# Designs tried in a protein design run: peptides against a protein of PDB entry 7PB4. Part 189

Target 1, 105 residues: chain A of PDB entry 7PB4
Amino acid sequence: KMLNIKEYKEKLLSTLGEFLEDHFPLPDRSVKKKKKNIQESSVNLITLHEMLEILINRLFDVPHDPYVKISDSFWPPYVELLLRNGIALRHPEDPTRIRLEAFHQ
Target 2, 218 residues: chain B of PDB entry 7PB4
Amino acid sequence: DALQMAVGYFEKGPIKASQNKDKTLEKHLKTVENVAWKNGLASEEIDILLNIALSGKFGNAVNTRILKCMIPATVISEDSVVKAVSWLCVGKCSGSTKVLFYRWLVAMFDFIDRKEQINLLYGFFFASLQDDALCPYVCHLLYLLTKKENVKPFRVRKLLDLQAKMGMQPHLQALLSLYKFFAPALISVSLPVRKKIYFKNSENLWKTALLAVKQRNR

## One batch from the design tools (peptide; made by RFdiffusion4, then SolubleMPNN)

Design b2_p15_3_s3 (from b2_p15_3, 6 letters changed)
Fold by OpenDDE base, seed 5:
Structure b2_p15_3_s3 (fold): chain B 105 residues (1-105), chain C 218 residues (1-218), chain A 15 residues (1-15)
Amino acid sequence: as target 1 above (105 residues)
Amino acid sequence: as target 2 above (218 residues)
Amino acid sequence: MLLLRLMVEELVELH
């Protein structure tokens, strides 16, 4: 029974990953805006899939503080996507922290 | 061959420079329709054309005609269905196209090679019950997909709420009966003993074609 | 968008 749930979860994650890659790909880094000097710390943006995994894992690993700090690796449009669709919620006192919405409440 | 040229046309899109765009489109569409209804389409052709029909690349009339000729020669790839559902979520297709897709999905259900990934989309289909136009067809699809593991208390509540809103619809009753079968403790309400499960006949559009497909693959 | 939410909901329900 547990193996089936784990496998199902893995398959669901894979399907989600494919869906997200097709419909919400990261912006092509190829817009080399030639702007000069700033040490753009090449912050590697994470995929929306990775962002969701982080949020899901945090919800289960730390249920009393299920909030994740928004890092520079979080592409702002993805954050807004999650918030606007009721997938994530901002911390009421700290807008730099988001959690997965508790859908079962 | 003519079919490959037609599929290639839809995949690449209309060449901007063609003066006779509409005639060319119609020619290729007729080619696809003729082959699909006579012989069925290969899984690869369905993958390409189904994606095109739901992507919003063409107008609703063209998309409808493409979707109507998504008749398999043998099987439909589950991946094609997953991709198609993903397009439904993006909202580039019309409501009528969504209805047609669910009718198609129910009609072609037995020709889909695998159901594992489709079963993962159960929640998505279930949420589509809220759309009054989709509800009858979604209930039929869910009736085909529902396993014991899908029967959750919150889904039972939602179905009962829908029944309260819409009345005792035959398609809702069928799905609720299945839910009660899997989880009798979750459904305390006495369901009328309907001897016959009745769904809207989604297969009517493809009945002749589906019979031909079954005969060829026997 | 709805699909994403539903897939996430399903993932949460599986935990």
Scores: peptide ipSAE 0.397, ipTM 0.480, DockQ to the pose 0.557; fails the geometry check
Fold by OpenDDE base, seed 2:
Structure b2_p15_3_s3 (fold): chain B 105 residues (1-105), chain C 218 residues (1-218), chain A 15 residues (1-15)
Amino acid sequence: as target 1 above (105 residues)
Amino acid sequence: as target 2 above (218 residues)
Amino acid sequence: MLLLRLMVEELVELH
C-alpha cells in the first residue's frame, strides 16, 4: 500500500511538472547584459513547480506560520496565478507573504 | 480634473450608494475615451487603467472599452505591460480580451519605454501560440521580440508542429523565417522566400491614434 | 486552471 502511494505521488509530480512546463514556462533568462553599469540584479526566477514545492513544504514544516515571503525569484505572473485561482492566499497584514490555501479544513 | 476623477472612479470602484451606477460608469468611461483618443493618456493613467481592464473588476464590455483607449500621450511603462501579462495567467480574461491585449501590445510596441523585462516574458508569449485566436498576433509580437538566444531547438520543434497542424500561415511563416535567419541549422525545411513579411496590420484599431501620437512627439 | 488546483490539492493530500 505505501509503495503504491509513493509511486502515485511520483507520477503525479511528473505529470504536474510536464503540465507546468507546457502551459506555464519560465520567462527566458537570457537578457544579454548590455554593458551599462546598472546592476540589473540577475533575478534568478524559480519555476512554478519550485514555487509550489516551497509552499507545500512550508505548510507541513511550519504549520503554525505557513507563510512564505515573496522574493525577487518569484515571478509576479506565477504569484498572481496562484492567488487568483485560490491555490495561495496573501497574509492579511503582510502582502509580501503568501501561503498555500488550506484545502482540508 | 475630469480625467483624474474618472481614473479615480475606476481605481476605487463604484460607490455603493450611487443610484445611477451605470450612468456614472458611462460618464467616466466616455471621459477616459475622449481624452485618450484626443490627447493620449499619461503613463501613470495607463498603468492604472490597464491593470483595471485586465483584473476582472468590471464586465467584459467595460474592460474592452478601457483597453481600446490605452493610447499613450508619450510612452507606456514596461512595468504596466508586465503587470498586464500577470493578469493573463489568471485565465479569467475572456478570449476576446486576450486577443485585444496582444493586438494592443503589438500596436503600442514602439511606445513602450523599455523592452528588457518584456524580453524576459518571451517564453510566456511563445506558450500562447497554441491558442488559434491569439496565434497571429503572438507571432507578430514574437517577430518583434525574437533574438538569436531565443531560438532554441524545442521552440523550433513547436513551431514546425504548429505549422503541420495549422498549415502555412503567413504570420507563422514570418516567424519561422526569422528563426531560420538566426539559426539556419535548426530549420532544414525550405521556407518559401516571401519578399514581404505580412502580418494583419490592416486591422490596427489604433492606426489613426498612433499617427497622431507620433506627430505630437516630433 | 482547475486542473492545476486539483493537482495541488491532491499533492497536499498525499503528503
Scores: peptide ipSAE 0.401, ipTM 0.435, DockQ to the pose 0.282
Fold by OpenDDE base, seed 1:
Structure b2_p15_3_s3 (fold): chain B 105 residues (1-105), chain C 218 residues (1-218), chain A 15 residues (1-15)
Amino acid sequence: as target 1 above (105 residues)
Amino acid sequence: as target 2 above (218 residues)
Amino acid sequence: MLLLRLMVEELVELH
């Protein structure tokens, strides 16, 4: 039974990954608009899959403080996507922190 | 061959410069329709065309015609179905296309090579029960997919709430009966013993084609 | 969008 759950979880994660890659890919780095001076802080953006993984892990690892600080690696459209779809919530007192939504079990 | 040219046309999209766009489109669409109804389509052809039909690349009339001719020669790839369901979430297809897709999915269910990934989409299909137009077909699909592990207390509550709202619909009763079979402790309500499970999909657009497919693969 | 939420919900339930 437990092996079946683990395998199911892995398959679900794989399916989620494929879905996210197909429908919510990161913006191509190639739009080198030539504008001069802004220090291209080469901040490596994380995938939406990685973002979700971080949020899920935080929920289980630290259930009393399940909030993750939004870093520069978090692509703002992904954050907004999660918030608008009720997948994540902002901390009521700190808008720089988000958590996974409490899904009704 | 003519089919490969037709599939390639839909994949690449209409060439902007063609004065006879509509005639070319109709020619290729008829080619796909003729082959699909006569011989069925290869899994690769279904993969391409099903994705196109749900992507919103073409108008609703074209998408409907493509979807109606998604008849397999042998099997449908599960991956094609997963991709198709993903397009339903993007919302680029019409409500009528969604209904047709669920009808197609139920009709073609036995021709899908694997069900492992489709079973992972159980929650998505279940959430679609709230759509009155989809509900009959989704109930049928869920009836085919439901395993004991899918029968959860919250889903039972949702089905009972839906029954309270919509009344004692035959398709909903069939699904509830299956849920009661797997988890009798969760459903205390006496369900009428229906001797015959009835789903609206008995009048399948593909009935004749599917019989032909089964005969060729015997 | 709904699919994403549902997949995440299911993942949470499996943990």
Scores: peptide ipSAE 0.386, ipTM 0.483, DockQ to the pose 0.543
Fold by OpenDDE base, seed 3:
Structure b2_p15_3_s3 (fold): chain B 105 residues (1-105), chain C 218 residues (1-218), chain A 15 residues (1-15)
Amino acid sequence: as target 1 above (105 residues)
Amino acid sequence: as target 2 above (218 residues)
Amino acid sequence: MLLLRLMVEELVELH
């Protein structure tokens, strides 16, 4: 019984990953806007899949403080996507922190 | 060939410079329809055209006609179905097209090559039960998809709540009966012993075409 | 997207 749940979870994660890659890909870095000197910190953006994984893991690892700090690796449109769709919630006192919504609590 | 030209037209979209866009569209649409109903379409052609029908690239009338001719020659790729379901989430599809899609999905279910990824979309289909127009067809789809692993307490509650709202609908009863079969401990209510399971539109729009497909693949 | 929400909900339920 437990093996089937793990396998199903892995398959669901894989399918989610594929879905997110297909429909919510990271913006192509190829928009070489012109040379103005702004040290655009080469922050590697994480995928929406990775973002969700972080949020899910935090919910289970630290259930009493399930909030994740939004880093520069979090693409703002992904954050807004999660918030607008009721998948994530901002911390009431710290807008730089988000959690996975408790769908069944 | 004429079919490849037609599919290519829908994929690339209407050429801006064509004076008679509507006649060209109709010509290609008729080509697709004729081939689909006579011979069925290849999996690759269905992949392209199904995506187009649900993307909102064309008007509802055209999308409806394309979707109605999504008849396989042999099989439908599961990936095509997953892509199609993704379009339903984007909201560019009319309610009527959604209904038609679920009818199509039920009708073509046996021709889909794999069910693993489709089963992972179970939650999405289940959520669509709340739509009164979709509910009969979604129940039928879920009846085909439901595994023991999908039968969860919260889904049982939602089905019972839906039954309380809508009454004892035959399609809901069929699905609840299946749920009770997989998880009798979750469903304490006595379900009427139905000798026959009845889903709405047992005669699908594609009955004749699908019989022909089955005959060709035997 | 409703699908994304539902997939995430299901993932949470499986954990």
Scores: peptide ipSAE 0.395, ipTM 0.483, DockQ to the pose 0.536

Design b2_p15_3_s4 (from b2_p15_3, 6 letters changed)
Fold by OpenDDE base, seed 3:
Structure b2_p15_3_s4 (fold): chain B 105 residues (1-105), chain C 218 residues (1-218), chain A 15 residues (1-15)
Amino acid sequence: as target 1 above (105 residues)
Amino acid sequence: as target 2 above (218 residues)
Amino acid sequence: MLELRLMVEQLVELH
């Protein structure tokens, strides 16, 4: 029974990863190479998969304060996607913090 | 150059020492408007001003006026559009500004230099269909962007659900018809054969300016 | 998007 749960979890993670890559990829920043001067801060954006992982981990690691601070590595469209689909919630007093939605509350 | 001074003002913000901040702002705004409607703006100027209009740096009235004069001399950079979509998601602009942006994006679609990155944003635009105020314009945008690979079962279900909720809207029917064209097996419902596709004419605000741009680039 | 939400919900349940 435990082996079946682990295998199912791995399959689900793989399916989720593929789904996110296919439908919500990061924009290709490669086009920035030609214009020299705009020091756009080379902030490395994280994938939506990585963002979800951070949110899930925070929920389990710190259940009494499950909020994550939005950093510059968080692509705004991803944040908006999670909020609009009821997957994440903004902190009521601090809009720079988000949490994973508690689905089983 | 008066235009460079105006763009610089909006980029750097108001200098503290000006006693008449409102008059200075109006002067620079009028300069941008006059040049944009007469000659169009360079891609670099649009890049700067579009970001300013959507960043929430200025009030809604100013942002609206800036966005209305985002008329290209030749082309709009795809990168500017990607950045703009990011700013829209930050939530510092009004709902009316978001609507105006999508109208602008549809109207200026043919003047965007490349579509590869915009096509990658398909899923994000599709998610915006849930907003009743944006839905007509997003449907039009999706109609322009949709390829066969974008037509998936889950998106078909979502469109049919929206149709059940909102009724047979012309913009939704147009998009569904396109989906059926690409993937007839996914849409079993008989769609009325509409001979004419009717979208809200988003181009009306820029009609004269767009004609002028097309004439200059021939 | 219901599919994404459902997948995330299932993933959380397995954590």
Scores: peptide ipSAE 0.474, ipTM 0.854, DockQ to the pose 0.315; fails the geometry check
Fold by OpenDDE base, seed 2:
Structure b2_p15_3_s4 (fold): chain B 105 residues (1-105), chain C 218 residues (1-218), chain A 15 residues (1-15)
Amino acid sequence: as target 1 above (105 residues)
Amino acid sequence: as target 2 above (218 residues)
Amino acid sequence: MLELRLMVEQLVELH
C-alpha cells in the first residue's frame, strides 16, 4: 500500500511536470546582450514546478508561517497564475509574501 | 531631440528640483503623444515607455496616456510584450490599464516582430479568460495565437464552462469556432455557423494610426 | 485552471 502511494505520487509529479512544461514554459530571456549598460540583472527565473515545490515545502516545514517571500526569481505571471487559480494566497498584510492555499481547511 | 528628452524623463523620473513637476510631465507626455501619433515610435522607445506605463511608476492617468500612444513606427519587439506581461502581473496597474493593454496587444499584433515567445504565453493568456473585463480581448488575442497544438480537451472544457456561465458571447463563440475547426472531435456542441467572426473591432482606438503606419511601411 | 489546482491539491494530500 505504501509503495503504491509513493508510485502514485511520483507519477503525479511527473504528470504535473510535463503539464507545466507543455502549457506554462518560461519565456526565453536570451535577450541578446546588445552593449547598452542596462544591467538587466540576469535573474534566473525558477520554473512553475519549482515555485510550487517551494510553496508546498513551506506549508509542511513551517505550518504556522507557511508564507514564502516573493523573490526576483519568481516570474510575475506565474505568481499571478497561482493566485488567480486559487492555488496561492497573498499575505493580507504583506503583499510580497504568498502561501499555498489550504485546500482541506 | 525633444522625444529623447521626453523618454529620458519618464525613464529616469522627475528631477527633484523642478518646481513645475506637473507642467514638465505634461510637456513630455504631449511630446511623446505628438510623435507617436504622427510618426510612430521606435521599438526601443516602445520598450522603455511600455514598461513605464505598466510598472506603476506614474499615476493611472499618465499610464493610460502613455499606453494609448504606444504606436510603432515599424515594429514592436516581442521582448517588450513579454516584459509588459510581467509588469501587468505585479499588481501595480489598474484593471482599466490591463484591459487597455490587451486591447493594445490585439491592435498591434501584426506589428510585433516575432511571435515565438508570445506563443509560449498562451497558457497564461488562456487563464485570464476568467476575468470578465479581460475576456473579450483575451478571446481575440487567443484567436490570433491559437494553433492546433493549443487545442486541448481541458481548454475546450473550460471554454464550454465559460459559455455556460457567461452565455453565448460573440468573442467566445469565435474562439470556440476556431477550436472546433482545429479539433472537431473535441467539440460535440453545434456552434452557430457565424459567417462573420465579430470581435469588437469597432472600438479600436488605434485604427487611424495603424492605417497610417501601414501606409508608411509599404 | 481547474486541472492545475486539482493536481496541486492531490500532491498536497499525498505529501
Scores: peptide ipSAE 0.465, ipTM 0.867, DockQ to the pose 0.332; fails the geometry check
Fold by OpenDDE base, seed 4:
Structure b2_p15_3_s4 (fold): chain B 105 residues (1-105), chain C 218 residues (1-218), chain A 15 residues (1-15)
Amino acid sequence: as target 1 above (105 residues)
Amino acid sequence: as target 2 above (218 residues)
Amino acid sequence: MLELRLMVEQLVELH
C-alpha cells in the first residue's frame, strides 16, 4: 500500500510537472548580455513547479507559519496565477508573504 | 536630444530638488508624445517607457499617457512585451491601464519582432479571460495567437463555461469559432457561422499612427 | 484553473 502511494505521488508529480511545462513555461530570457552595466540582476527565476514545492514544503515543515516570502526569483505571473486560482493566499498583514491554500479546511 | 532627455527623466525619476516637478514632467511627456506620434519610438525607447508605464512609478494619468504613445518607429521587442506582462501581474497598475495595455498589444501585434515567447504566455492570457473588463481584448489577442496545439479540452470547457455565464459575446464566439476550426471534435456545439469576425473597438486609438508607421517602413 | 488546483490538492493529500 505504501509503495503504491509513493508511486502514485511520483506519477502525479511527473504529470503536474509536464502540465506546468506545457502550459506555463518560463519565458526564455535570452540574457542578451548587452554590455551596458545595467546589472539586470540575473535573478534566476524558479519554475512554477519549484514554487509549488516550496509552498507545499513550508506548509508541512512549519504549519504554524506556512507563509513564504516572495523573493525576486518568484515570477510575478506565477504568483498571480496561484492567487487567482485559489491555490495560494497572501498574508493579510504582509503582502510580500504567501501561503498554500488550506484545501481541507 | 530632447527625446533622450525625456526618456532619461522617466527612467531616473524626478530629482527631488526641482521646485517645478510638474512642469518638467509635462514637458518631457509632451516631448515623448510628439516624437512618438510623428516618427514613432525606437524599440529601446519603448522597452524603457513601457516598463515605466506599468511599474507604478508614476500616477495613473501619466502612465496612461505614456502607454498611449508607445508607437514604434519600426518594431517592438518581444522581450518588452514579456516584461510588460510581468509588471501587469505585480498589481501596481490600475485596471484601466491593464485594459489599455491589452488594446495596445492587439493594435501593435504585427509590429512585434517575434512571437515565440509571447506564444509561451498563452496560458497566462487565457487565465485573464475571467476578468470581465479584459475579456474582449484578451479574446482578440488569443484569436491572433491561437494555434492548433493551444486548443485543449480544458480550455474549450472554460470558454463554454464563460459563454454560459456571460452569454454569446461576439469576441468569445470568434475565439470559439477558431477553436472549432482547429479542433472540431472538441466542440460539439453548433456555432453560428460568422462570416465576419467582430472584435470591439475596431476604432484603434492608433489607427492613424499605425498607417504612418507602415508607410515609413515601405 | 480547476485542473491545476485539483492536482495541487491531490499532491497535498499525498504529502
Scores: peptide ipSAE 0.500, ipTM 0.871, DockQ to the pose 0.317
Fold by OpenDDE base, seed 5:
Structure b2_p15_3_s4 (fold): chain B 105 residues (1-105), chain C 218 residues (1-218), chain A 15 residues (1-15)
Amino acid sequence: as target 1 above (105 residues)
Amino acid sequence: as target 2 above (218 residues)
Amino acid sequence: MLELRLMVEQLVELH
């Protein structure tokens, strides 16, 4: 039974990863490095998969404060996607913090 | 030149010490507007000003005016569009600005130099269909972007659900007809044969400007 | 997207 759950979890993670890559890829930062002045903020954007992992982990690790601070590594379209689809919620008092939606309501 | 000074003003922000901040702002805004409507803006100028308009750095009135004068001399960089979409999602711009942006994006679609990165944003645009204010314009944009590879069962279901909720809207019908064209097996429902595809605001705010741009680039 | 939400929900349930 445990093996089946682990295998299913792995399969689900793989399927989710593929789905996210296919439908919500990061834009290619092939912004031509040449023109000096566009401070393309050297901030490495994380994948939507990584963002979800952070949110899930925070929910389980710190259940009394399950909010994650939105950093510069959070691509705004991803944040918006999660919020619009009811996967994440903004903190009521601090819009710079988001949490995973509690689905076990 | 006057345009460079104006762009620089918007980029750097108002210098604190200017007693007549509003007059200075208006002067620079008029400079940008005049050049944009007469000659169009360079891709670099559009890149800077578009981001400023959507970043929430200035008030809604100023942002609206900047966005309305995002008229290219030749082309718009797709990178500017990708960045703009990012700013839209930050939530610092008004709903009206978002609507205006999508109208602008549809109007300027043919002047965008490349579409590869914009096509990657398909899923994000599709997710915006749930916004009633954006839905007509997003449908138009999706109509321009949709390829066979984008037509998936889950998206078909979503469009049908939207139709069930909103009724048979012309913009939804147009998009559904395109979906049926690419994947007839996914859409069993008979769509009314509309001879004419109708999207809201077929006459955009930039009609005269776009004609001028096309004439200059022949 | 319902599909994305469902996948995330399932993933959370498996943790």
Scores: peptide ipSAE 0.475, ipTM 0.852, DockQ to the pose 0.348; fails the geometry check

